# Peptides against a protein of PDB entry 5K2M, part 67

Target 1, 273 residues: chain A of PDB entry 5K2M
Amino acid sequence: MRIGITYTVLRREEMAIKERAGEFGEVVMLHEDDLLFPGNYDLDVVIIRNVSHFKALYTARLFESEGIPTVNSSRLIFEAGDKLFATLRLAGKVPVPEWKAALSEGGALRVPDSLGYPLVSKPVFGSWGRLLAKVNDRDSLEAVLEHRKWMKNPLYGIHYFQEFVEKPGRDIRSYVIGGEFVGAIYRYSNHWITNTARGGKAEPCSDPEVEELSVKAWEAFGEGALAIDIFESEKGLLVNEVNPNMEFKNAARVTGADMAGKLVEYAVEVAKT

## One batch from the design tools (peptide; aimed at target 1 R187 N243 N245 F248)

Design b2_p30_2 (made by RFdiffusion4)
Pose (drawn by RFdiffusion4):
Structure b2_p30_2 (pose): chain A 273 residues (1-273), chain P 30 residues (1-30)
Amino acid sequence: as target 1 above (273 residues)
Amino acid sequence: SEEEEELKQARLEALAEADWEELAEVPSGD
């Protein structure tokens, strides 16, 4: 059993994964510098841990082209990692915040007629709560759209919005791996953006409703290891987003759950075809 | 549906036109 781990830097998550994988077989640490294709790689499975979402997608696709299964797969990395594609997959399967998508500035200006104010603008490929905006009125919408327009990346031209959900000073992050619920936390902040990457704080979450909803959200994709974001609202729990390159150091510490071990166990199972 | 397909195609087109140096700086995670 040879288990590959692709990485950018060795965060705590990557170190814990390396250690768990060592109990099952030879670990082959693959920094981005070690990635060259086409190439001969002798691996039964690769765990994708690249920090860049896009580098993770392409390395997963490249290893798949060498006949080497990846965790997560290139398909899941793309579908779950893009807010719009992921929302299309979650819709009708679990409750989600109301959302709209527009392809131009003019189309985006009509979004408030459907969603109302306040509304949330976010990039389709983003993480860590970056470039999220709470838009309270037209002037703010025009400001966000004007800035998006002048940004180089054509992906900023896909305008994705959600109603603003009044959360109780926190949100929920849960983890489902291979269909098994493995844990959840609350992420508190005095700011409406609660990511731990922006200073949000982890506490254990033992709400049985989140376990079931988290499995249903995972079932919309039917594979892999997903970190799932959930909002509490006056209309019950809402699934906001899914993430295919999960961070969990604060979550594992707070809940005591072995998220790195469960990811590895799942990877060994996929390595058996 | 037709609308969903149009959004998917626009997203894929935008990705094909994106600069790698910009994409390489997009992080993942919480």

Design b2_p30_2_s1 (made by RFdiffusion4, then SolubleMPNN; from b2_p30_2, 11 letters changed)
Fold by OpenDDE base, seed 3:
Structure b2_p30_2_s1 (fold): chain B 273 residues (1-273), chain A 30 residues (1-30)
Amino acid sequence: as target 1 above (273 residues)
Amino acid sequence: SAEEEELRKALLEALEKADEELLNKVPSGA
């Protein structure tokens, strides 16, 4: 078996994936600079680890065009990596924060009539909480909308809002690979945006309700490897978002779960189908 | 080191920013 691994930066995750993939066959590391298509690649499967959502999406689709399956698939990356498309999948299967989408400024200005204040404004694309805004009032909403008019990417004209969920100073990140729950962590933060990239403490999460909810959230997509972000709310557990390009260094360290091994095992299964 | 991890995080953030800047160069209607 020949396993490709595409990457932008060699992180701890990519090193762990490379090491575990070596137990199953020949490993071919492919930096973004090595990728030209059509390319006559001799690979049974490719694990997609490009940092950029769009580079990951196009890389997956380009390998699929050569008849090479990818983990994750271009379909999954497309649906899970867009916050609005992910919400549409999730809302049919699991509890999610209340949300609204608007396609114009005039539509966006009516969102508080149904959700009230405070709101969270999100771009449909992007990572690490970029361009997340807590919108407390009308003046703040108008300011966010005004700034978006001057953004060059037309996707900033897609207005996605959630209710503001009060969190107990933490959120949950779980991991589901091939429909199997692999593990979960609590991420502690003093900021309303919880992100492990900002130096938050991580602790193991052992909760059967989190495990069940995480599997159901994965079933909304029905394939691949997903990190799942869950909020603890007064309404119970809410699935906020999913990530088809998961970081797992902190989760693997804290839980002891073999996330890299599980990802490789799943990729080997995909290669055989 | 902690400094190397911070530098690595900053580099990853810079790379994602560069990719978004590339997307912002695509005209509406491409």
Scores: peptide ipSAE 0.016, ipTM 0.401, DockQ to the pose 0.031
OpenDDE base, seeds 1, 2, 4, 5: peptide ipSAE 0.007, 0.014, 0.015, 0.014; ipTM 0.387, 0.403, 0.416, 0.401

Design b2_p30_2_s2 (made by RFdiffusion4, then SolubleMPNN; from b2_p30_2, 11 letters changed)
Fold by OpenDDE base, seed 5:
Structure b2_p30_2_s2 (fold): chain B 273 residues (1-273), chain A 30 residues (1-30)
Amino acid sequence: as target 1 above (273 residues)
Amino acid sequence: SAEEEKLKKALLEALSKADEELLNKVPSGE
């Protein structure tokens, strides 16, 4: 078996994936600079680890066009990597924060009439809490919308809002690979944006409700490897978002779960299908 | 059409810039 791994930066995750993939066959590391299409790639499967959402999406689709399956698939990357598209999948299967989408400033200004204040403004793309805004009032909403007008990417004109969820100083990140729950962590932060990359601490999460909800959230997409962000709210557990290009260094360290191994095992299974 | 191609090019350029910004600001952790 020949396993490709596409990457932008060799992180701890990519090194772990490479090491585990070597147990199953020949490993071919493919930096973004090495990728030209159409190509003649002799690979049974490709694990997609490009940092950029769009580069990951297009890389996956390009390999698929040559008959090479990818983990994750271009379909999954597309649907899970966009916050709005992910919400559309999730909302039919699991509890999610209340949300609204608007396609104009005039529409966006009416969002508080439905959701009230405070709101969370999110871009439909991006990671690590970038361009998240807590919108407490009308003046703040107008300011966010004004700034969006001057952003160069037209996707910033897609106005996605959630209710502000009061959290107990933490959130949950779980991992589901091939439909199997692999593990979960609590991420602690005093900031309303909880993320370990922003100085949050991680602890193991062992909760059967989290496990069940995580599997259901994965089933909304039906394939691949996903990190799932879950909020603990007064209304119960809410699935906030999913990530089809998961980081797992801290989660693997804290839980002891072999996330890299599980990802490779799933990729090998996909290669055989 | 030429206009569609121009719009597509502008979109691709905007997406490329967004990707570059993402690549340059990847945090070291989860």
Scores: peptide ipSAE 0.016, ipTM 0.411, DockQ to the pose 0.179
OpenDDE base, seeds 1, 2, 3, 4: peptide ipSAE 0.006, 0.013, 0.007, 0.024; ipTM 0.352, 0.387, 0.371, 0.436; seeds 3, 4 fail the geometry check

Design b2_p30_2_s3 (made by RFdiffusion4, then SolubleMPNN; from b2_p30_2, 12 letters changed)
Fold by OpenDDE base, seed 4:
Structure b2_p30_2_s3 (fold): chain B 273 residues (1-273), chain A 30 residues (1-30)
Amino acid sequence: as target 1 above (273 residues)
Amino acid sequence: SAEEEALRKALLEALAKADEELLNKVKSGA
């Protein structure tokens, strides 16, 4: 078994994955600078750990074009890593925050007619709560739309909105790998944007409803390793988003779950299929 | 078209910038 691991930065996650992969076979670490295609890669599977969503997507697709399976697959990275495409998968299977998509400014200006205020404006791509805006009124909506025109990236012209969900000062991040629930954490923040990268406290989450919902959310995609962001709302649990490029250092530390091992085990299973 | 090329360049620049920002955040421990 030859296991590739693509990476941009050797983080705690990549170190843990490397260590666990070494128990199953030969490990080939592949920095982004080492990747050229077409190439002669002798690998049974590649674990994709590129930091950039797009670099991860293209890296996965490039290995797949050479007949090498990836974890996650380019399909999963594409569908799960885009907030709108992820919502389209999730909405048919699990409760999600109310959402609207518009393809023009004129369309976006009508979103409040359906969702009301406050709204959350999200880019369809991006990590760590970047360019999330709480839109409280018409003036704020117009300002966000105006700013999007100047951001030059055409994907910022895809207007994705959610209802603003009042959270109890925390959200839930769960992990499902190969259809198995691995663990979950509460992420605490006094800000409406909860992110562990912003210094929030993490605590273990042991809730059977979270486990069930997390598995159902994973089943909407049907493969791979996903981190799942869940909101506790007055309407119950809502699946906000999924992440195919999961960070798990905090969750592994807090829960004691062998997330790196589970990821490697799944990659080995994928290699054998 | 020139517009498509401009859009492509803008997309690539935005992607590159997004990647740099991501890298900087990862490096800073954020």
Scores: peptide ipSAE 0.019, ipTM 0.456, DockQ to the pose 0.097
OpenDDE base, seeds 1, 2, 3, 5: peptide ipSAE 0.016, 0.014, 0.000, 0.027; ipTM 0.355, 0.362, 0.319, 0.598; seed 5 fails the geometry check

Design b2_p30_2_s4 (made by RFdiffusion4, then SolubleMPNN; from b2_p30_2, 12 letters changed)
Fold by OpenDDE base, seed 4:
Structure b2_p30_2_s4 (fold): chain B 273 residues (1-273), chain A 30 residues (1-30)
Amino acid sequence: as target 1 above (273 residues)
Amino acid sequence: SAEEERLRKALLEALAKADQEILDKIPSGE
């Protein structure tokens, strides 16, 4: 078994994956600078750990074009890594926050007619709560839309909105790999944007309802390794988003789950299929 | 530690820049 691992930065996650992969076969570390295509890669599977969503997507697709399966697949990275496309998958299987998408300013201005205020404006791409805006009124909506016109990337013209969900000062991040629930954590934050990157405390989450919902959310995509962000709301648990390029260092530390091992085991299974 | 948190934040900010640099190179099509 020859296992490739693509990476941009050698983080604790990549080190853990490398170590666990070494127990199953030969490990080939592939920095982004080492990747040239077409190439003659002698690999049975590639674990994609590129930091950039786009680089991860293209790297996965390039290996797949050479007949080498990837974890995650380019399909999964594409569908799960776009907030709107992920919502389209999730909405058919699990409860999600109410959402609207508009393709014009005129359409976007009508979103409050359905969602009301406050609402949340999200870019369809990006991570770490970047460019999330809580829109409390018409003036704020107009301002967000005006600023989007001056953004160079045309993807900022895709207007994705959610209802504002009141959370109990925390959210849930769960991990499902190959359809198996691996673990979950609470992420505490006093800010409406819950992100552990902003100094939030993490604690173990042991809730059978979270486990069941997480597996169902994964089943909406049907493959790979996903981190799942879940909100606790007055109307119950809501799946907010999924992440095909998961960070798990904090979750592994807090839960004691061998997330790196589970990822490698799944990659080995994919290589054998 | 507070230092580990600062380093983590700095890393995440640098990582977020990776996608943005790609996106900023895409022409607006205007």
Scores: peptide ipSAE 0.217, ipTM 0.749, DockQ to the pose 0.030
OpenDDE base, seeds 1, 2, 3, 5: peptide ipSAE 0.021, 0.017, 0.154, 0.019; ipTM 0.487, 0.410, 0.711, 0.462; seeds 1, 5 fail the geometry check

Design b2_p30_3 (made by RFdiffusion4)
Pose (drawn by RFdiffusion4):
Parts: structure tokens; sequence; C-alpha cells
Structure b2_p30_3 (pose): chain A 273 residues (1-273), chain P 30 residues (1-30)
């Protein structure tokens, strides 16, 4: 059993994954510099841990082209990692915040007629709560759209919005791996953006409703290891987002759950075809 | 204790480096 781990830098998560994989077989640490295709790699499975979402997608696709299964797969990395594609997959399967998508500035200006104010603008490929905007009126919408327009990346032209959900000073992050719920936390902040990457704080979450909803959200994709973001609202729990390259150091510390071990166990199972 | 706690100090320089490499990147993992 040879288990590959692709990485950019060795965060705590990557170190814990390396250690757990060593109990099952030979670990082959693959920095981005070690990635060259086409190439001959002798691996039964690769755990994708690249920090860049896009580099993770392409390395997963490239290893798949060498006949080497990846965790997560290139398909899941793309579908789950893009806010719009993921919302299309979650819709009708679990409750989600109301949302709209527009393809131009003019189309985006009509979004408030459907969603109302306040509304949330966020990039389709983003993480760590970056470039999220709470838009309270037209002037703010025009400001966000004008800035998006001048940004180089054509992906900023896909305008994705959600109603603003009044959360109780926190949100929920949960983890489902191979269909098994493995844990959840609250992420607190005095700011409406609660990511731990922006200073949000982790606490254990033992709410049984989140376990069931988290499995249903995972079932919309039917594979892999997903970190799932959930909002509490006056209309019950809402699934906001799913994430295919999960960070869990604060979550594992707070809940005591072995998220690195469970990811590895799942990877060994996929390695058996 | 969680296994990730084992690597708290050891991973610290790498996490700082990661912040520097991706200071303005939006396409980061989560």
Amino acid sequence: as target 1 above (273 residues)
Amino acid sequence: SALVDKYEEEAKPAEEEMEELFANAVDVDD
C-alpha cells in the first residue's frame, strides 16, 4: 500500500494525515514541485491536500489520468468547490438559503427584486470568507459590481447571491466522510462572517439535527470527504456550502474526533478500488 | 488529546508561510 499526499505546505492537517497513512502503508509525500505529468507514479491512492483549490482540481484530474484514484476526486473537487455548481446539486435535496445567479452587471441589478435586501454577494470559487459582501442597498450593490467588473478574473463575472440569513452569532461546520458523520463544531464571531481563517472560534456542536442534515447534504454528492457549512435561521437549518479540501485542526481539537484518521481510512478503502 | 495538537508548534512556521503565499488568493482550500 503506497499512499500519496499532495501538499503545498505542511499545515497541522497534512502532518496528521501523513502520520495516519503511515500506519497503513508507505507514505509518499508529493510537494507541488514533485508533480510532473505525464509521469510514472506508483501509487494505490492519492490524498489531495493542495492549498490552492485549482491546483487541487488539476492534480486530482492528472492522477486520475494515470489510473490512480484520488481523494477527493476531480469531479467532487469541482462540483463541491464551486458555489454555484454545488448549490445546483444541493437544491431540492436539503434546505438552502434563497439564491440567485446572474451573468452580467445588468442582470445582477435585478437580483434584489427576488431576494430583497440585505443580500450576500460571494465569489463562486472562494474560500476563507474572502470577498464576501453584505449588501444592504442599491448603492452597495453597484459598488460591489463595479469592483467585481474591474477585477481581472473572468470568474468574478459569474454573480452569485444569497439572501442574508440572520444567524445566532455563529454558524455550524460539520464533517461527513464516505457517508459517515464524523463531527461538527460551532464557529463563533462578533462578525457575520464566521470562518476560523478570519478569526472565528470553534466550539463543539452536538445537535442531532445537524448530523442528519449533514448526511443528506453529503448524499447530494454521494462520495468523498466533505466539510459542510450550515446556518441556523428562523426557518430552521440551512445548508450553505460544501468544501472538498477540508481544514479541521480546530474542529478535531475541540470535538476530539479523528478527522485525519477517518479521511485516511476512507482513502485506503478507495485504494482497494 | 487530538492528534493535530501534536503538530501545533511544528506546523506553525509552515502555516505562517502559507498565509504569506496566499495573502491575496481567493481560491484557497477550506

Design b2_p30_3_s1 (made by RFdiffusion4, then SolubleMPNN; from b2_p30_3, 12 letters changed)
Fold by OpenDDE base, seed 3:
Structure b2_p30_3_s1 (fold): chain B 273 residues (1-273), chain A 30 residues (1-30)
Amino acid sequence: as target 1 above (273 residues)
Amino acid sequence: MALVEKYDEEAAPYEELMRELYKDAVDVAG
């Protein structure tokens, strides 16, 4: 078994994946600078750990074109890594925050007629809460839309909105790999954007409802390794988003779950199919 | 740009490192 690992930066996650992969076979670390295609890669599977969503997507697709399966697949990265496409999958299987999509400024200006205020504006791509806006009124909506007109990427012209969900100072991040629930954490933050990277505390989450919901959310995609962001709302648990290129160092530390091992085990299974 | 081969958590928070590496990128997954 020869296991490739693509990466941009050697993080704790990539180190853990490398270590665990070494138990199953030969490990080939592939920095982004090493990736040239077409190439003669002698690999049975590639674990995709590129930081950029689009680099991860294209890297996966390029290896697949050489007949080498990837974890995650380019299909999963594409569908799960776009917030709107992910919502379309999730909404058919699990409770999600109320959402609207508009393809023009004129359409976006009508979103409050259905969602009301406050609402959340999200780009369909991007991580760590970048360009998330809590929109409290018409003036704020107009300002967000005006700024989007001057952004270079045409994807910023896709207007994705959610209802604002009041959270109890925390959210839940769960992990499902190959359809198996691996673990979950509470992420505490005083900000409405909960991200542990911004100095939030993490605690173990042991809730059977979270486990069940997380598996159902994964089943909306039906493959791969996903981190799942869940809100505790007055309406119950809501699946906010999924991440096909998850960070897990904090979750692994807090829960003691072998997330790197589970990811490698899944990759080895994918290599055998 | 110096390729950070190993992320040193003592040197900078992960988010700061990623912002530096991807200051012009909006498509970072994590």
Scores: peptide ipSAE 0.010, ipTM 0.458, DockQ to the pose 0.350
OpenDDE base, seeds 1, 2, 4, 5: peptide ipSAE 0.011, 0.008, 0.009, 0.008; ipTM 0.485, 0.452, 0.444, 0.433; seeds 1, 4 fail the geometry check

Design b2_p30_3_s2 (made by RFdiffusion4, then SolubleMPNN; from b2_p30_3, 12 letters changed)
Fold by OpenDDE base, seed 3:
Structure b2_p30_3_s2 (fold): chain B 273 residues (1-273), chain A 30 residues (1-30)
Amino acid sequence: as target 1 above (273 residues)
Amino acid sequence: MALVEKYEEEAKPYEEELKELYKDEDDVAG
């Protein structure tokens, strides 16, 4: 077994994945600077750990073009890494926050007619609550839309909105790998944007409803390793988003779950198919 | 100790590099 690991930065997660992969076979670390295609890669599977969503997507697709399976697959990265495409998958299987998408400013201005205020404006790509806006009124909506016009990436012209969900000062992040629930954490924050990367505390989450919902959310995609962000709302649990390029250092530390091992085990299974 | 904790010291310089990458990349996933 020869396991590739693509990476941008050697984080704790990549170091842990490397160590676990070494238990199953030869490990080939591939920095982004080492990647040139087409190439003659002698690998049975590649674990995709590129930091950029798009670099991860293209890296996965390039290896797949050479007959090398990837974890995650380019298909999964594409569908799960886009908030709108992920919502389209999730909405058919699990409760999600109410949402609207608009393809123009004129369309976006009508979103409050159906969802009301407050709204959350999200870019379809990106992480860590970047460019999230709580939109409380018409003036705020107009301001967000005006700013979006000056953003160079055309994907910022795709207007994705959710209802604002009141949360109990925390979110849930769960992890499902190969259809198995691996663990979950509460992420505490005093801000409406909950993210441990922004200094939030993490605690273990042991809730059977979270486990069941997390597996169902994964089943909406049917493959790979996903982090799943869940809200505790007055309507019950809502799946907010999924991440096909998950950070797990905080979750692994807090839960004691061997997320790196589970990811490698799944990659080895994928290599055998 | 979780495996990720074993690498806390070794990963420090890379976590600093990551912070710089996050300033410039709009599509960072995590």
Scores: peptide ipSAE 0.419, ipTM 0.907, DockQ to the pose 0.874
OpenDDE base, seeds 1, 2, 4, 5: peptide ipSAE 0.020, 0.026, 0.428, 0.017; ipTM 0.461, 0.625, 0.908, 0.521; seeds 2, 4 fail the geometry check

Design b2_p30_3_s3 (made by RFdiffusion4, then SolubleMPNN; from b2_p30_3, 11 letters changed)
Fold by OpenDDE base, seed 2:
Structure b2_p30_3_s3 (fold): chain B 273 residues (1-273), chain A 30 residues (1-30)
Amino acid sequence: as target 1 above (273 residues)
Amino acid sequence: MALVEKYEEEAEPYEKKMEELYKDAVDVAG
């Protein structure tokens, strides 16, 4: 078996994936500078680890066009990597925060009529809590909308809002690969944005309700490897978002779960189908 | 004692590097 791994930067995750993939076959590391299409790639499967959501999406689709399956697939990257499209999948299967989407400033200004304040403004794309805004009032909403008019990428004109969820100073990140729950962590933060990249602590999460909800959230997409962000709310557990380009360094360390091995095992299964 | 590893020290260089990479990716798309 020949396993491709596409990457932008060799992180701990990519190093772990490379090491584990070497146990199953020949590993071909493919930096973004090595990628040219159409190509003549002799690969049975490609693990997509490009940092950019869009580069990951296009890379997956390009390999698929040459008959090479990818983990994750371009379909999954597209649907899960867009916060709005992910919400559309999730909302039919699992509890999610209340949300609204608007395609204009005039539409966005009416969002508080249904959701109230405070709101969370999210771009439909992006990582590490970038351009997340807590919108407490009308003045803050107008400011966010004004700033988005001057953003170059037209996708910033897609206005996605959630209710603000009061969290107990933490959130949950779980991992589901091929429909199997692999592990979960609590991410602690003193900030309403709980991303561990901005600091904080992580602890193992062993909760059967989190495990069940995580699998159901994965089933909304029905394939691949997902990190799932879950909130502990007064209404119970809510699935906030999913990530098809998961970081797992911290979760693997804290839980001891072989997330890289599970990802490679799944990629090997995909290569055989 | 649960190994509460402080992620603060390792996260800043990684986030900054990811920010630089993502800035370049967004600026190239504009």
Scores: peptide ipSAE 0.008, ipTM 0.474, DockQ to the pose 0.152
OpenDDE base, seeds 1, 3, 4, 5: peptide ipSAE 0.007, 0.007, 0.007, 0.007; ipTM 0.482, 0.495, 0.463, 0.439

Design b2_p30_3_s4 (made by RFdiffusion4, then SolubleMPNN; from b2_p30_3, 9 letters changed)
Fold by OpenDDE base, seed 3:
Structure b2_p30_3_s4 (fold): chain B 273 residues (1-273), chain A 30 residues (1-30)
Amino acid sequence: as target 1 above (273 residues)
Amino acid sequence: MALVEKYEEEAKPYEEKMKELFKDAVDVAG
C-alpha cells in the first residue's frame, strides 16, 4: 500500500500521521510545491493535510479525478468546511445554535427581527475565528455589513448569523473518525472565541452525552474524519461547527488517543473499498 | 485533579513517543 500525505506545513499532526502511515505501507509526503495535475501518482489513498480549506478541497478533487481516493473526500471538505453547508447538514440531525442566512444587505438587516441581539456574524469560510463578530446592536450590524461590501471575495456577501451562545468559559472539541468516537477535550478561554491555538488550556472531556452527540453530528455527513465543536448552553449541548481539516495535537496529548493512527486506519479502509 | 493525573499517566507513553518523533519537527505554532 502506498499512502500519500499532502501538506502545506509539516506540523505535529503531519509528523504523527507520517509515522503511523509507515506501519501500513510506503509513505509519500507531498508538499504543495510537489503537486502538479494531471500527474502520474502511484498511490492507493491520499490523506489531505493542506492548511487552506480551498487548497485542501481542490487537492482532494484533483486526486479523485485520477481515481485516487482521499481522506477527507472533496465532497466532505466542501460540505463540512463551509459553515452554512455544514449547518444545513447538522440542523437535520443534532441541536445547533439558532441561525439565519441572508443573501443581501437588506436581508441581513432583518436578521435581528428573528434572532434578536446579540448575534454572531461568521464568514461561511475561514478558520481560527477570523472575521467572527459579536454584533450587539444595529450600529454594529451596519458596520459589519459595510465592511463586507469592500471585501474582495464574493463569498463575504453571503451573510451567516448565529445566536450568541453564552459559554461557561470553555467549549468542547470532539473527534469522530470513520464513525468512531476517538476522544474529546474541553478548551478553556476567557474570550468568547475559544481556540486552543491562542494558548487556551485543554482538559479531557469524558461525557457520554458528548460522545453520542458527536457520533450523530458525524452521521449528518456519513464519512471521513471530523473535529466537532460543541457548546454547553442553557438549552443543552449545541453543535456549533465541524472541521474536515482537524488539528489534534492538543487533543491527542491531553486524551492519549491515537488520533493519527485512527486517521491512517480509516485511510487504509478507504483505500480498500 | 485525579482524573487529569490519570490521563496524564496514560498519555505519558504517547507523549514520550511524540516527543521522540517531534525532536526534529519544527513546532509551527499556528
Scores: peptide ipSAE 0.015, ipTM 0.393, DockQ to the pose 0.058
OpenDDE base, seeds 1, 2, 4, 5: peptide ipSAE 0.017, 0.015, 0.016, 0.022; ipTM 0.445, 0.432, 0.435, 0.463; seeds 1, 2, 4, 5 fail the geometry check

Design b2_p30_4 (made by RFdiffusion4)
Pose (drawn by RFdiffusion4):
Structure b2_p30_4 (pose): chain A 273 residues (1-273), chain P 30 residues (1-30)
Amino acid sequence: as target 1 above (273 residues)
Amino acid sequence: DAGAFEEEDITLEQAEELAEMAREAVEEWE
């Protein structure tokens, strides 16, 4: 059993994964510098841990081209990692915040007629709560669209919006690996953006409703290890987003759950084809 | 979680291709 781990830097998550994988077989640490294709790699499975979402997608696809299964797969990395594609997959399967998508500035200006104010603008490929915007009126919408327009990345031209959900000073992050619920936390902040990467704080979450909803959200994709974001609202729990390159150091510390171990166990199972 | 996007993470061509896929998905959805 040879288990590959692709990484950019060795965060706590990558170190814990390396340790757990060592109990099952030879660990082959693959920095981005070690990645060259086509190439001969002798691995039964690769755990994708690249910090860049896009580099994780392409390395997963490249290893798949060498006949080497990846966790997570290139398909899941793409579908779950893109807010729009993921929302299309979650829709009708679990409750989600109301959302709209537009392909131009003009189309985006009509979004408030459907969603109302306040509304949330976010990039389709983003993480860590970056470039999220709470838009309270037309002037703010025009400001966000003008800035998006002048940004170089054509992906900023895909305009994805959600109604603003009044959360109770926190949101929920849960973890489902291979269909098994493995834990959840609350992420508190005095700001409506609650990511731990922007200073949000983790506390244990033992709400049984989140466990069931989290499994249903995972079932919309039917594979892999997903970190799932959930909002509490006046109309019950809403699934906001899913994440295919999960960070869990605060979550594992707070809940005591072995998220690195469960990811590895799942990877060994996929390594057995 | 994924880090903040940086310009060296992907090429401009890759970004255009991905944006086109998203546009097609919106059109199909509508």

